# Ledger of designs, part 173: peptides against a protein of PDB entry 2AKA

Target 1, 299 residues: chain A of PDB entry 2AKA
Amino acid sequence: MEDLIPLVNRLQDAFSAIGQNADLDLPQIAVVGGQSAGKSSVLENFVGRDFLPRGSGIVTRRPLVLQLVNSTTEYAEFLHCKGKKFTDFEEVRLEIEAETDRVTGTNKGISPVPINLRVYSPHVLNLTLVDLPGMTKVPVGDQPPDIEFQIRDMLMQFVTKENCLILAVSPANSDLANSDALKIAKEVDPQGQRTIGVITKLDLMDEGTDARDVLENKLLPLRRGYIGVVNRSQKDIDGKKDITAALAAERKFFLSHPSYRHLADRMGTPYLQKVLNQQLTNHIRDTLPGLRNKLQSQL

## One batch from the design tools (peptide; made by RFdiffusion4, then SolubleMPNN)

Design b2_p25_1_s3 (from b2_p25_1, 11 letters changed)
Fold by OpenDDE base, seed 1:
Structure b2_p25_1_s3 (fold): chain B 299 residues (1-299), chain A 25 residues (1-25)
Amino acid sequence: as target 1 above (299 residues)
Amino acid sequence: SSLAEALAKVEALFPEIDELVEKLK
C-alpha cells in the first residue's frame, strides 16, 4: 500500500502535462482555509523547511500540488523544470514566486493552473496535498474587486470532486462557526464524509477558553474528525526558528494543557501527517478500481 | 487481490499516457 501515493503522483504529473483537457477526479487532498489560517505553516511543518511564499493577503495564488516523498535524500523538483534538483529551499520559494508571477502577472491575480512540486525528504511520509489560495473577502493592492469569488470558484473546481478529500484549516482564535474552511467544506460535503478538520492557533486562544469540544468532535462533527496543531508564530518564522524545535514545543503545548493533555497523542503536526498519509492511502485504494476504468475510457 | 489487479491495470496505462503526453507536445 505504500506505493499507492507515488502511483497517483505519476498520474497527476502525467495529466498535468496534458493540460486542462484531462479532467480527472484523482484521489487527492485539497487544503482550504481563510487567509492567515495557517495552511502554509502546516505544509512547511511537514517538510521541516521554509519554502512557501510568505506575506500579507493572498500569498498562494495558484494551486500548489505538493507531493511529499520519503527518501534518503532531501531535494525538491518542479514539473515545469524537469531535471533541476533544488537543495536550497529558499530557491524553491523563489521559484514558486517566479512561476506564479509568470502566469498571474504583477497585479497579484490568481490562476487555476497548478504548480507541481515534489519534495524528497527523509523527514516526510508519502503525502500529496493540493494547497489552494486562501479565502478572502477583501481585495488587496491591484486585485480585482471580485477576487473573493474568483478564489471561491477555483476552490470549488477541486472540492466538488467526489474523490477529493478536504483538509479544512481553521484558526482556533476565531469563531469556528464562521470558519471559511468549514463553510465551504459543508457546502460541498454536507455530511462531513470527505472533510478533515485542522485547528490551528490553539496557543493563541484567550485565557480560560479552549477548543476541546471541537477537537473531541462534539461541536461540529466530522466523520474524519479534527486534529489540533500549533504552528510557529510570525515572530518565530521571521526569526527563523527551527521547525524541529517548534514541533517539540507543539508536543509540550498539548501535554501541558489541561484541556488537551488527554488528546495529546492524537494531536500535533506529526500525528496529522501520519493520519493524512493513512487516509490518502486508503482513499486511493478504495478509488483505484474506478479510477482505472475512468482512465481507460479517456485514453 | 483486487488492489493488485487494479494497480497492474493502472500501471499498464502509463506507457499510453506517456505517449499521449508526447503527442500533445
Scores: peptide ipSAE 0.118, ipTM 0.712, DockQ to the pose 0.045
Fold by OpenDDE base, seed 2:
Structure b2_p25_1_s3 (fold): chain B 299 residues (1-299), chain A 25 residues (1-25)
Amino acid sequence: as target 1 above (299 residues)
Amino acid sequence: SSLAEALAKVEALFPEIDELVEKLK
């Protein structure tokens, strides 16, 4: 079972090389959420490194296929520059920015052409995620006025696929009933069969409020449930607070909070990684026979 | 060609896929 995710990664790489990545209904997890919902922080917490572009507005402007691979060594490799091993994750960030700008230009436009990044680490479980541009209503800089709809159309190319699981990232300090992530998930998955909810910014909720009903799957029920996480603050990120220390603080948050302590063993970034690995593995298992037949018909 | 090489890589995975599919039955 441990070999299923790496096998699908090899399929993803092969089809990306022939320009058919978008047309394949491969078992995968697409990450969706509004701008500033905390998507990038969740992904960086999985790796334990700062490596994603940061800034205001639309930061992710191309789909990022992030392939996490458990290994004895730590390094990253891009599909577009095979054989180059990155051990400095700041260089990984710079390469993402450069490769994005090469295709989209300086106008902060978007492109549906994926960037494929593989990260080898002893600190990760095997997991493949597709990070998608954050949903927005307001163009920034020289972005086209219809950027909201361009992003939506791009997301729909992934989340409408039957074999695509949806990681819906929503901030707790905003009205969850109006979450962009949950809205788009409900549109394409009305029965909540393919959607996993992630609730960020639980530490930023108003005093006397909590997201207990959501996390207990009682308010907006999903078959695959919800997992709460606590990311580093912007101040912590700017101050280069260690991710390992932040994960310890996250654990302490859930254990010490009266509304969440009973859920603490089923919350936090490490638990989220485990759940996603298991769900993706099981999903590949269920879809692999059909995928084999489809592959044969396409060759 | 680059296309031929990519298709060959996909086809080379079939034995592994078939083995896994059989184990899952």
Scores: peptide ipSAE 0.220, ipTM 0.816, DockQ to the pose 0.764
Fold by OpenDDE base, seed 4:
Structure b2_p25_1_s3 (fold): chain B 299 residues (1-299), chain A 25 residues (1-25)
Amino acid sequence: as target 1 above (299 residues)
Amino acid sequence: SSLAEALAKVEALFPEIDELVEKLK
């Protein structure tokens, strides 16, 4: 079963080279959420490294196909830089930024052309995610005034596909009923069959409030449920707080919180990673027979 | 061509896919 994700990764890489990624309904997980929802932090927590662009506004400006591969070694590779192994994840960040700017220019525009990044690590489960630009209503810098719609259109290219699972990332310290992630997911997955909810910033909720009902799948039910996580704060990131320490703090948070203690074993980044691995694996299994036929017809 | 190479890579995966599909039946 663990070999299914790597197989699909090889397919994904091959199709990326021919520019047909958008036309292939490959089993994948698209990550959606508003700006500052905590998407990048979730992904970095999986790897245990800081490697994604940071900043205010639109950070992800191209789809990032992030292929996590369990390995005895730790390094990253880009599809556009074949043969170059990155062991410094700061260089990975810089390469993402450089490659993004190469295609989009300096205007902070977006491009639908994916960046394909593979990360080998002993600390990851096999998992492929497509990190998508954060939804926003406010252009920054010299971005076009219709950037919101451009982002939306880009997201729709992924999330409308039947074989696309949706990782909807929503911050708990905002109105979850108005979550951009959950809204777009509901639009394309009205029955909640393909959507996995991630609730971030649980530690930033107002005193006396909690997201228990959401996490228990009682407020906005998703078939695949919700998983709460606690990411590093911006202060923690700036202070170079170790991700391992942050994961320990996350565990402590759930265990010590009266509203979440009973859910603690089904919360947190490590659990999320396991769930996503399992969900993707099962999804590949279910779709692979049909995928084979589709591939044959497209050659 | 880059396209031909990419297609060849896809085709090279078919035996593995077929094997997996058969196992899933």
Scores: peptide ipSAE 0.208, ipTM 0.805, DockQ to the pose 0.784
Fold by OpenDDE base, seed 5:
Structure b2_p25_1_s3 (fold): chain B 299 residues (1-299), chain A 25 residues (1-25)
Amino acid sequence: as target 1 above (299 residues)
Amino acid sequence: SSLAEALAKVEALFPEIDELVEKLK
């Protein structure tokens, strides 16, 4: 069963090369959330490297198919530049930006054409995620006034697919009832069957408040539940705080917090990785027979 | 064509998929 995710990765790459991404219902996890919800930080914490574009407004402007592969070596490869191995993750960031600009231009527009990035690392579990543009209400730069709807339309191309799991990323220091991630998830998955909730910024909640009811799946129940995480602050990111140190601090946060101590073993980035790996593997297992039949009918 | 080559790569994965599907039944 360990080879299920790599097999689907090979399928995903092959179909990406023929431009049929929109017609495919491959088992995958789409990452959704508002701008500044902490999506990029969650993904970087999985890899243990800073490699995603950063900035104000819409940072992710194309879908990023992020294929994490457990390996003895650490390097990255892009589907659009086969044979080039990246060992400097700053160069990975620059390549994402360059490839984004190549398609979208310099106006900070968006494109539904995915970037396919594979990361080999001894520090990752096998996991494939599709990072999607952050939902926003405010256009920046030369973005069209309807950019909000363009982003939503792009997200809908992924999250409406039956074999798509949804990683809904919401910040705890904002009104969760108004979470963009949970709203879109509820729209396309009203029974909460395909949605995994991630609650970020638990360390930034007001004194005397907590997200215990959400994390215990009592407020907005999802079949697949919620996992809380604590990411590096923007100050810590700018200061190049080590991700390993941040993960240790995250563990300490949950263990020491009176509202979360009892949940600590089911919280944090490492646990999230394990859950996502397991859920994706199981999801592939459940969908593979149907996928095989569908592929046969299309070829 | 590039399309034909890509489709051939997908078809080449079918034996592996079939093996996995059988193991899951």
Scores: peptide ipSAE 0.201, ipTM 0.802, DockQ to the pose 0.723

Design b2_p25_1_s4 (from b2_p25_1, 10 letters changed)
Fold by OpenDDE base, seed 5:
Structure b2_p25_1_s4 (fold): chain B 299 residues (1-299), chain A 25 residues (1-25)
Amino acid sequence: as target 1 above (299 residues)
Amino acid sequence: SSLAEALAKVEALFPEIDELVAKLQ
């Protein structure tokens, strides 16, 4: 079973070379959420490196296919520049920005054309995620006035696919009933079969409030449940707080919090990574026979 | 064509896919 994710990665790379017209419903996990929901921080916590673009407004402007591969060495490779190994993750960030700008231009527009990034690391499990632009209601800078709808349409190209799992990222310090991630997930997955809930910013909730009912899957039930995480604050990021130290602080948060202590073994970024690896592996297993038949019919 | 090359790469994966599918049945 450990070879299923790498196999699908090779398929994904092959299809990325065919261009946008390959209606191939590959088993994948799409990451969805509002702007500032904490998506980028969750992905960086999986890698243990700062490597995603940062800024105000829409940071992710193209889909980022992030292929995590367990390896003895740590480096990154892009599909668009094969043979170049990146060992500095700041250079990875700069390449994402440059490759984004190459396609979208200078006007902070969006493009549905994916960037394919593979990260080899001893600190990761095999996992493939598609990071999608954050949902927004307000255009920033010179963005087109319909940017909200353009983002929505882009997300729908991924999340409507039957073989797409949805990682719905919602901040706990906002009204979860109004979560953009949970709304879009419910629209395309009304039975909650394909959706995994992630609740961020649990450390930023008002005193005397908690997300216990959500995390216990009682408020908005998902078949695959919810996992709470605690990301670095913007102050911690600016202060270059180590991700390993942040993961230790996350564990301490869940263990020490009266409302979450009983859930602590099923919370946090390391547990989320394990669950996603397992869920993706099982999903590939269940879909691979049908995928094989579809592939054969297209040849 | 770039499409033909991509399809050839996919076809090259079929033996591995078939082996995995067989193990999963």
Scores: peptide ipSAE 0.211, ipTM 0.811, DockQ to the pose 0.723
Fold by OpenDDE base, seed 4:
Structure b2_p25_1_s4 (fold): chain B 299 residues (1-299), chain A 25 residues (1-25)
Amino acid sequence: as target 1 above (299 residues)
Amino acid sequence: SSLAEALAKVEALFPEIDELVAKLQ
C-alpha cells in the first residue's frame, strides 16, 4: 500500500508534461479555502518548513501539486527544474514565487498551469495535495476584476472530478455556515462523500465559543469528518517560530481545552496528515483499476 | 514530441500499475 501514492505521483509527473488535454481523473486531494483560511500554514506544518509564499490577498496563484515523500533525506525538487535539489526551503519559496511570476506576470494574475513540487523528508508521510488559489471576492493590485470567477473556474477544474478529494479549510473564527471552502465543496459534493473538513484558528475563537459541534460532525456532517488544527499566528511566522514547537503547542491546546480534550487524539496537524495519507491511499486503491482502464483507452 | 515522451513514460508505468491492480483483486 505504501507504493500507491508514489506510483500516482509518477503518473502525475508524466501527465503534467502532456498538459491539460489529458482528461485524466487522477486520485488527488485538492485543498480549497478562502483567503487567510490557513491553507498554506497547514501545508507547511506537514513539511515542518516555511516554504510557501506568504502575504496579503491571493498568495497561491497557480495550482501547487505538492508531493510529500517520506525519505531519509530532506530536500525539494521542482518538475520544471529537474536535477536541482533544494535543501534551503527559503529557496523553495523563492522558486515558487519566481515560477509563478514567470507565467502570470507581475499583475498578481492567476494561471491554471500547475507547479509541481516534490518534498522529500523524514518528517512527512507520503501525501499528494493540490494547493489551489484562495477564494476571494476582492481583487488586489492589478488583478482583473473577475478574479473571483477565474479562481472559481480554476478550482472547479479540480473539485468536479470524481476522483478528487476535497480538503476544505475553514477558519473557526468566522461563520462556518458561510465558509467558502464548505460552500464549494457542497456544490460539487452535495452528499459530502469526497470532502474532508479542516477547521483552523480554533485558538482565535471568541471567549465562551467553541467549534465542538462542527468537530463532532453534528452541525455540517461530512462522511469523512472534520479535523481541527491550530496553526502558528502570523506573528509566530514572522518571528520564525519553530513548527515543531507550534505542533507541541497545538497538542497542548487540544488537551487543555475543555471543549476539545475528548477529541484531542483525533485533532491536530499530525493526525490530519495521517488521515490524509490513509484516505488518499484508500482512494487510490479504489480508483486504480478504473484508472488503468482509462489510461489504456487514451494511449 | 513532448507528448510522445510523456505517453511513453505513462506506458512504462503500466507493468507496475497492473501488478498493483492484480494485488488489489
Scores: peptide ipSAE 0.219, ipTM 0.814, DockQ to the pose 0.792
Fold by OpenDDE base, seed 3:
Structure b2_p25_1_s4 (fold): chain B 299 residues (1-299), chain A 25 residues (1-25)
Amino acid sequence: as target 1 above (299 residues)
Amino acid sequence: SSLAEALAKVEALFPEIDELVAKLQ
């Protein structure tokens, strides 16, 4: 079963070469959430490296197909830069920024054309995610006034697909009933069959408040449940706090918190990674026969 | 690459897909 995700990655790469990514219902996980919901931090915590663009407003402006591959070696490869191996993850960040700007121009606009990034690492499980632009209501800089709708339309191209799982990232320090991620997930998955909830910023909740009922799947039930995570603070990121130390602090947070201690073994970034690997593997297993038949009919 | 080249790459994966599908049944 460990080979299912790499096989789908090869399919994804083959289809990305056609430029018609929008018409293919490949088994994948789309990552959705509002701006500053903590999406990029979750993805970087899986890799154990800082490699995603950072800034104010819309950071992800193209879909990023992130293919994590367990390997004895650590390096990254872009589909648009065939044969170049990146071992410096700062160069990976710069390449994402440069390739984004090449297509979108300087106006901080968005493009539906994916960037395909593969990361080989001994520290990752096999996992493919599509990081999508953060939902926003306010244009930043010289962005078009309709940027909210452009982002929404882009997200809908992915999350409406039946074989797309949805990783809905919501901050705990905001009203979860108003979560942009959970709203869009509910629109396209009203029964919560394809949605996995991630609750970030549990460490930033007001004193005497907790997200226990959400994490116990009692408030806004999803069939696939919720997983809480604690990401590095912006201060920790700017201070270059080690991700391994941050993961240890996350574990300590859940174990020491009165409301979360009993859930601690089903919380945190390492558990999320395991769950996503398993969920994607099972989803590929269930969808691959139908996908094979569909592909045959298109030849 | 042309649509034809991409479809050819997909078709080249069919034996592996079929083997995996068979193992999963």
Scores: peptide ipSAE 0.227, ipTM 0.819, DockQ to the pose 0.691
Fold by OpenDDE base, seed 1:
Structure b2_p25_1_s4 (fold): chain B 299 residues (1-299), chain A 25 residues (1-25)
Amino acid sequence: as target 1 above (299 residues)
Amino acid sequence: SSLAEALAKVEALFPEIDELVAKLQ
């Protein structure tokens, strides 16, 4: 079963190269959330490296197909730059920014054309995610006034697909009933069959408040449930705090918190990674017979 | 068994996919 994700990765790469990605309902996990919801931090915590664009406003402006592959070596490769191995993850960040700007221009516009990034690491489980632009209501810089709708339309191209699982990332320090991630997920998955909830910023909640009812799947039930995570603070990111140390702090947070102690073994970034690996593997298995037939009809 | 058969059939498409990619590049 461990080989199913690499198999789909090869299919994703092949179809990306021929421009047919839009017509394929490949089993995948799309990552959705508002700006500053913590999506990029969750992905970086899986890799254990800083490699995603950072800043104010829309940082992800193209879909990023992030293929994590367990390997004895640590390096990254882009599909658009075949044969170049990146061992410095700062260079990976710079390449994402450069390749984004090459297609979108300097106006901070968006493009539906994916960037395909594969990361080999001994610290990852096999996992493929599609990071999508953060939902926003406020244009920044030279962005068109309808940028909110452009982002929404781009997200809908992914999340409307039947074989797309949805990783809905919501911050706990904001009204969850108003979560952009959960709203879009509910629109395309009204029965909550394809949606996995991630609750970030649990450490930034007001004193005397908690997200226990959410994490226990009692407030807004999803079939696949919710997983809480604690990301590095912006200060920790700017200070280049080690992700391994941040993961230890996350574990300590859940174990020491009165409302979350009983959930601690089903919380945190390592558990999320394991669950996503298993969910994706099972989803590929279940969809593979239909996928085969579809692929055969398209070749 | 069903999974193994499905995998084998998908893998059998790879040479054709690779050829198609090569023709379009």
Scores: peptide ipSAE 0.122, ipTM 0.720, DockQ to the pose 0.046

Design b2_p25_2_s1 (from b2_p25_2, 10 letters changed)
Fold by OpenDDE base, seed 2:
Structure b2_p25_2_s1 (fold): chain B 299 residues (1-299), chain A 25 residues (1-25)
Amino acid sequence: as target 1 above (299 residues)
Amino acid sequence: SAEELQRKIEEALKELDELNEKLRK
């Protein structure tokens, strides 16, 4: 089954090249969450590199199809610039920003046209994620006043698909009942069959509070459960704290915390990556018969 | 091109069939 994700990647590339990526109900994982929920940090932690745009407001303005491929070499490539291998991940960040600006302009608008990025690394498992713009209620800069609805409509193009799994990213230091990610997931997946919960910012919770009940799947139960992670702080990111060191600190956090110690082996970024790889692989397997029929109909 | 896409789909179908056969065993 190790070749299932690469197979779907080839299909994604083919259909993206013709602008039909959003219309094809391919087995995939869409990443949803509010602005500053920690989505970008989770993705960067998988790669172990800083390569996503940073800043205030809406950072992700186009869907990013991030294809992680386990390889002996480390480099990135974009579908829109074939033949160019990026070994400097700062250049990857710059290319994402440039390609985003090329399509959306300088007004911080959004576009539903995906950017396809493949990252080869010895530090990743095979995994494909579609990073979506962060949900917001407040337009920034020259964004249109209805930007909230534009983002929502864009997300709905992905998360309404039957073969789309949803990675719902919510910060622990905010009221989870008001989580944008969990709200949209509940809307399109009311039985919680397609949703995987990620809880970020566990280290930023008030003293004497914890997210144990959520992580134990007792408060807002999802069939696929919740995984807690601890991302680098903004200060750590600005200071260019090493991601490897941050991952070690994350593990230490869970192991040392009285409320999470018993869950530590089922928490953290490495475990999340493993779970997502397994979930996606199994999901592809389950959808193969239907996928064949769909592909046949496209001939 | 449409022809290239068709080729890619056909290749993918072949791979899927092979994988399905493997999964049945």
Scores: peptide ipSAE 0.082, ipTM 0.692, DockQ to the pose 0.572
Fold by OpenDDE base, seed 5:
Structure b2_p25_2_s1 (fold): chain B 299 residues (1-299), chain A 25 residues (1-25)
Amino acid sequence: as target 1 above (299 residues)
Amino acid sequence: SAEELQRKIEEALKELDELNEKLRK
């Protein structure tokens, strides 16, 4: 069972090399969320390293196929520069930015061509996620006026596929009823069969408010439920607070919060990783019998 | 390069078939 995700990774790499990855209905998890929803922080928390581009506006401008592989060693590899092992994750960040700019140009546009990044680590479970550009309504800098629709169209290429699971990332300190992630998920998955909800920024909610009803799957029910997480604040990131300490603080947050303590064992980044690993593995297993025929048709 | 890619895909498909067979039992 543990070999299912790596197998799909090899297929993803092969098809990415021929520029057809976005068109393939491979079992995968697409990560969707509004700008500043906390997607990057969630992904970095999985790895335990800072390695994703940061900034204002849309930072992810190409799909990032993030392949986490449990290994005895820690390093990263890009499909576009095979043979180079990155051990400094700051260099990983820089490579993502450089490779993004190489294709999109300096105008901060977007491209549907994926970047394939594999991270080997003893601290991760096998997990593949496709990080997608954050949904936005306002162009920044030299972005085209229709950037919102370009992003949407790009997302739709992934999330409309039947074998695509959707990790919908929504911040709790915003109106969840108007979550861009949940809206797009509802559009393409109206029955909530393929969507996993992640609620970030629970620690930033106003005093006297909580997201208990959402986390208990009572407000906007998803078959696969919701998982709350607490990411590092921007202050913590700037202060170079390590992710390990942040994960401990996250655990403490849920355990000590009156509204969440009863859910604490089903919350937090470590639990999310476990759930996603299991969900993806099971999803691959379920789709495997038909996968061969689909793949052959693409040759 | 194209030939290598094709070989890799074929290998992956073979592995998929083997794994699929194991899962069916």
Scores: peptide ipSAE 0.089, ipTM 0.700, DockQ to the pose 0.733
Fold by OpenDDE base, seed 4:
Structure b2_p25_2_s1 (fold): chain B 299 residues (1-299), chain A 25 residues (1-25)
Amino acid sequence: as target 1 above (299 residues)
Amino acid sequence: SAEELQRKIEEALKELDELNEKLRK
């Protein structure tokens, strides 16, 4: 079954090359979340490398199709520059920024044209995610006043598709009832069939409060449930804290927390990665019969 | 080229068909 995700990756690359990606309903996971919800950190933790653009405001301004492939070697490659292997992940970051700016210009605009990035690593499971721009209500730079709606429209191109799973990333230190990620997920998936909840910033909650009810799927139930994670702090990122050390700290957090210790084996980034791999694989399998006919019609 | 891309899609569809057949067993 390990070949299912790579197969879909090949299809995804092929259709991206011809600009047909927006119209495809390929089995995939779209990552949604408000600005600063912790999406980038979750994705970087999967790879174990710092490689995503950072900054204030809208950081992701184009969809990033992130294809993780388990391999004996570690390198990255972009669809737009085939044959070039990146072993320095800082160069990967720079390439994402450059390729984004090439299309969007200097006004911090957005584009629905995806960037396709494949990362080979011995430290990853096969997993494909589509990282989408963070939802925001505040224009930055020369962005138009309706940038919120432009972002929303872009997200809707992905999350409305029936074969799209939604990784809804929400910070625990904010009101989950007002989570942008959960709101958009509820809009397009009202029965909670396609949504996986990720709760970040559990370590930043007010003392005496916890997200136990959410993580136990008792407050805002999703069929696929919730997984809590603890990302590196901004201080840790700036200090170049090793992701491996951060993952150990995450494990310790869940084990030592009175509200989460009983859930610890079903929490954290490694567990999330495993669950996503399994769910994506199963989802591909379930959609294969219909996918063939749909793809044939695209020829 | 467009032709090469079409070929790649067709190859992928073939692989999909093969996998689909295996999954039905």
Scores: peptide ipSAE 0.089, ipTM 0.699, DockQ to the pose 0.669
Fold by OpenDDE base, seed 3:
Structure b2_p25_2_s1 (fold): chain B 299 residues (1-299), chain A 25 residues (1-25)
Amino acid sequence: as target 1 above (299 residues)
Amino acid sequence: SAEELQRKIEEALKELDELNEKLRK
């Protein structure tokens, strides 16, 4: 069944080429969260490479369909740049930035036109995620005053779809009850059937506080539960801490923390990747009978 | 081209049908 995700990837690519992505109800996982919630870091940790644009404010300005494919070789390909294999992931970052600027301009505008990026790697599980622009309340740079609503509208095009799973990324060092990710998820998935919670920045919580109740699914219950992760800090990134070392540190964090030790085997980036792979695969399987009819009607 | 895209979609749908049949067995 490992071939189910690649099959859906081919469908995604085909429909992306005709500009109808927003109208498709393909089985997929949309990643939502506020700015600086740690979404990009989670995705980079899956790949084990630095390849996403970095910066303050809205970094993701177009939907990024990130297709991870387990392979014996490591390289990336863009749908908009067919035939070019990227082996340097810094070039991948530059291409994302260039392609984003080409469509949105240099004023940090947003566009609903997706970028399709496929990454082949021996270090990944088959997994497709749609990275969406971070929710913001404050325009940055030359963004229009209504950028918050533009982003929200864009997100809604994805997360309202019945076959869309929602990866809601929330930082632990902020009030989770006010999480933008969980709020939007609750709006479109009131019964919590399609939402997976990710809690980042667990290492940045105030002394004497923990997110145990959230991670145990007791505070804000989701059917699919919560997974905690620890991403590299900006200091770690600046210090050139590699992702492998960061993953080891993450494991150590959960094992050594008195509030999380008992959950350690169900926490961390590797476990998250595994869970997402399994959930997406199962979701595709469940939606396959209806998918054909829906797709055929769109042709 | 539009024709190439149509072909790719049809191929993907065919693969989907094949997988669906396998899953039903």
Scores: peptide ipSAE 0.104, ipTM 0.705, DockQ to the pose 0.736; fails the geometry check

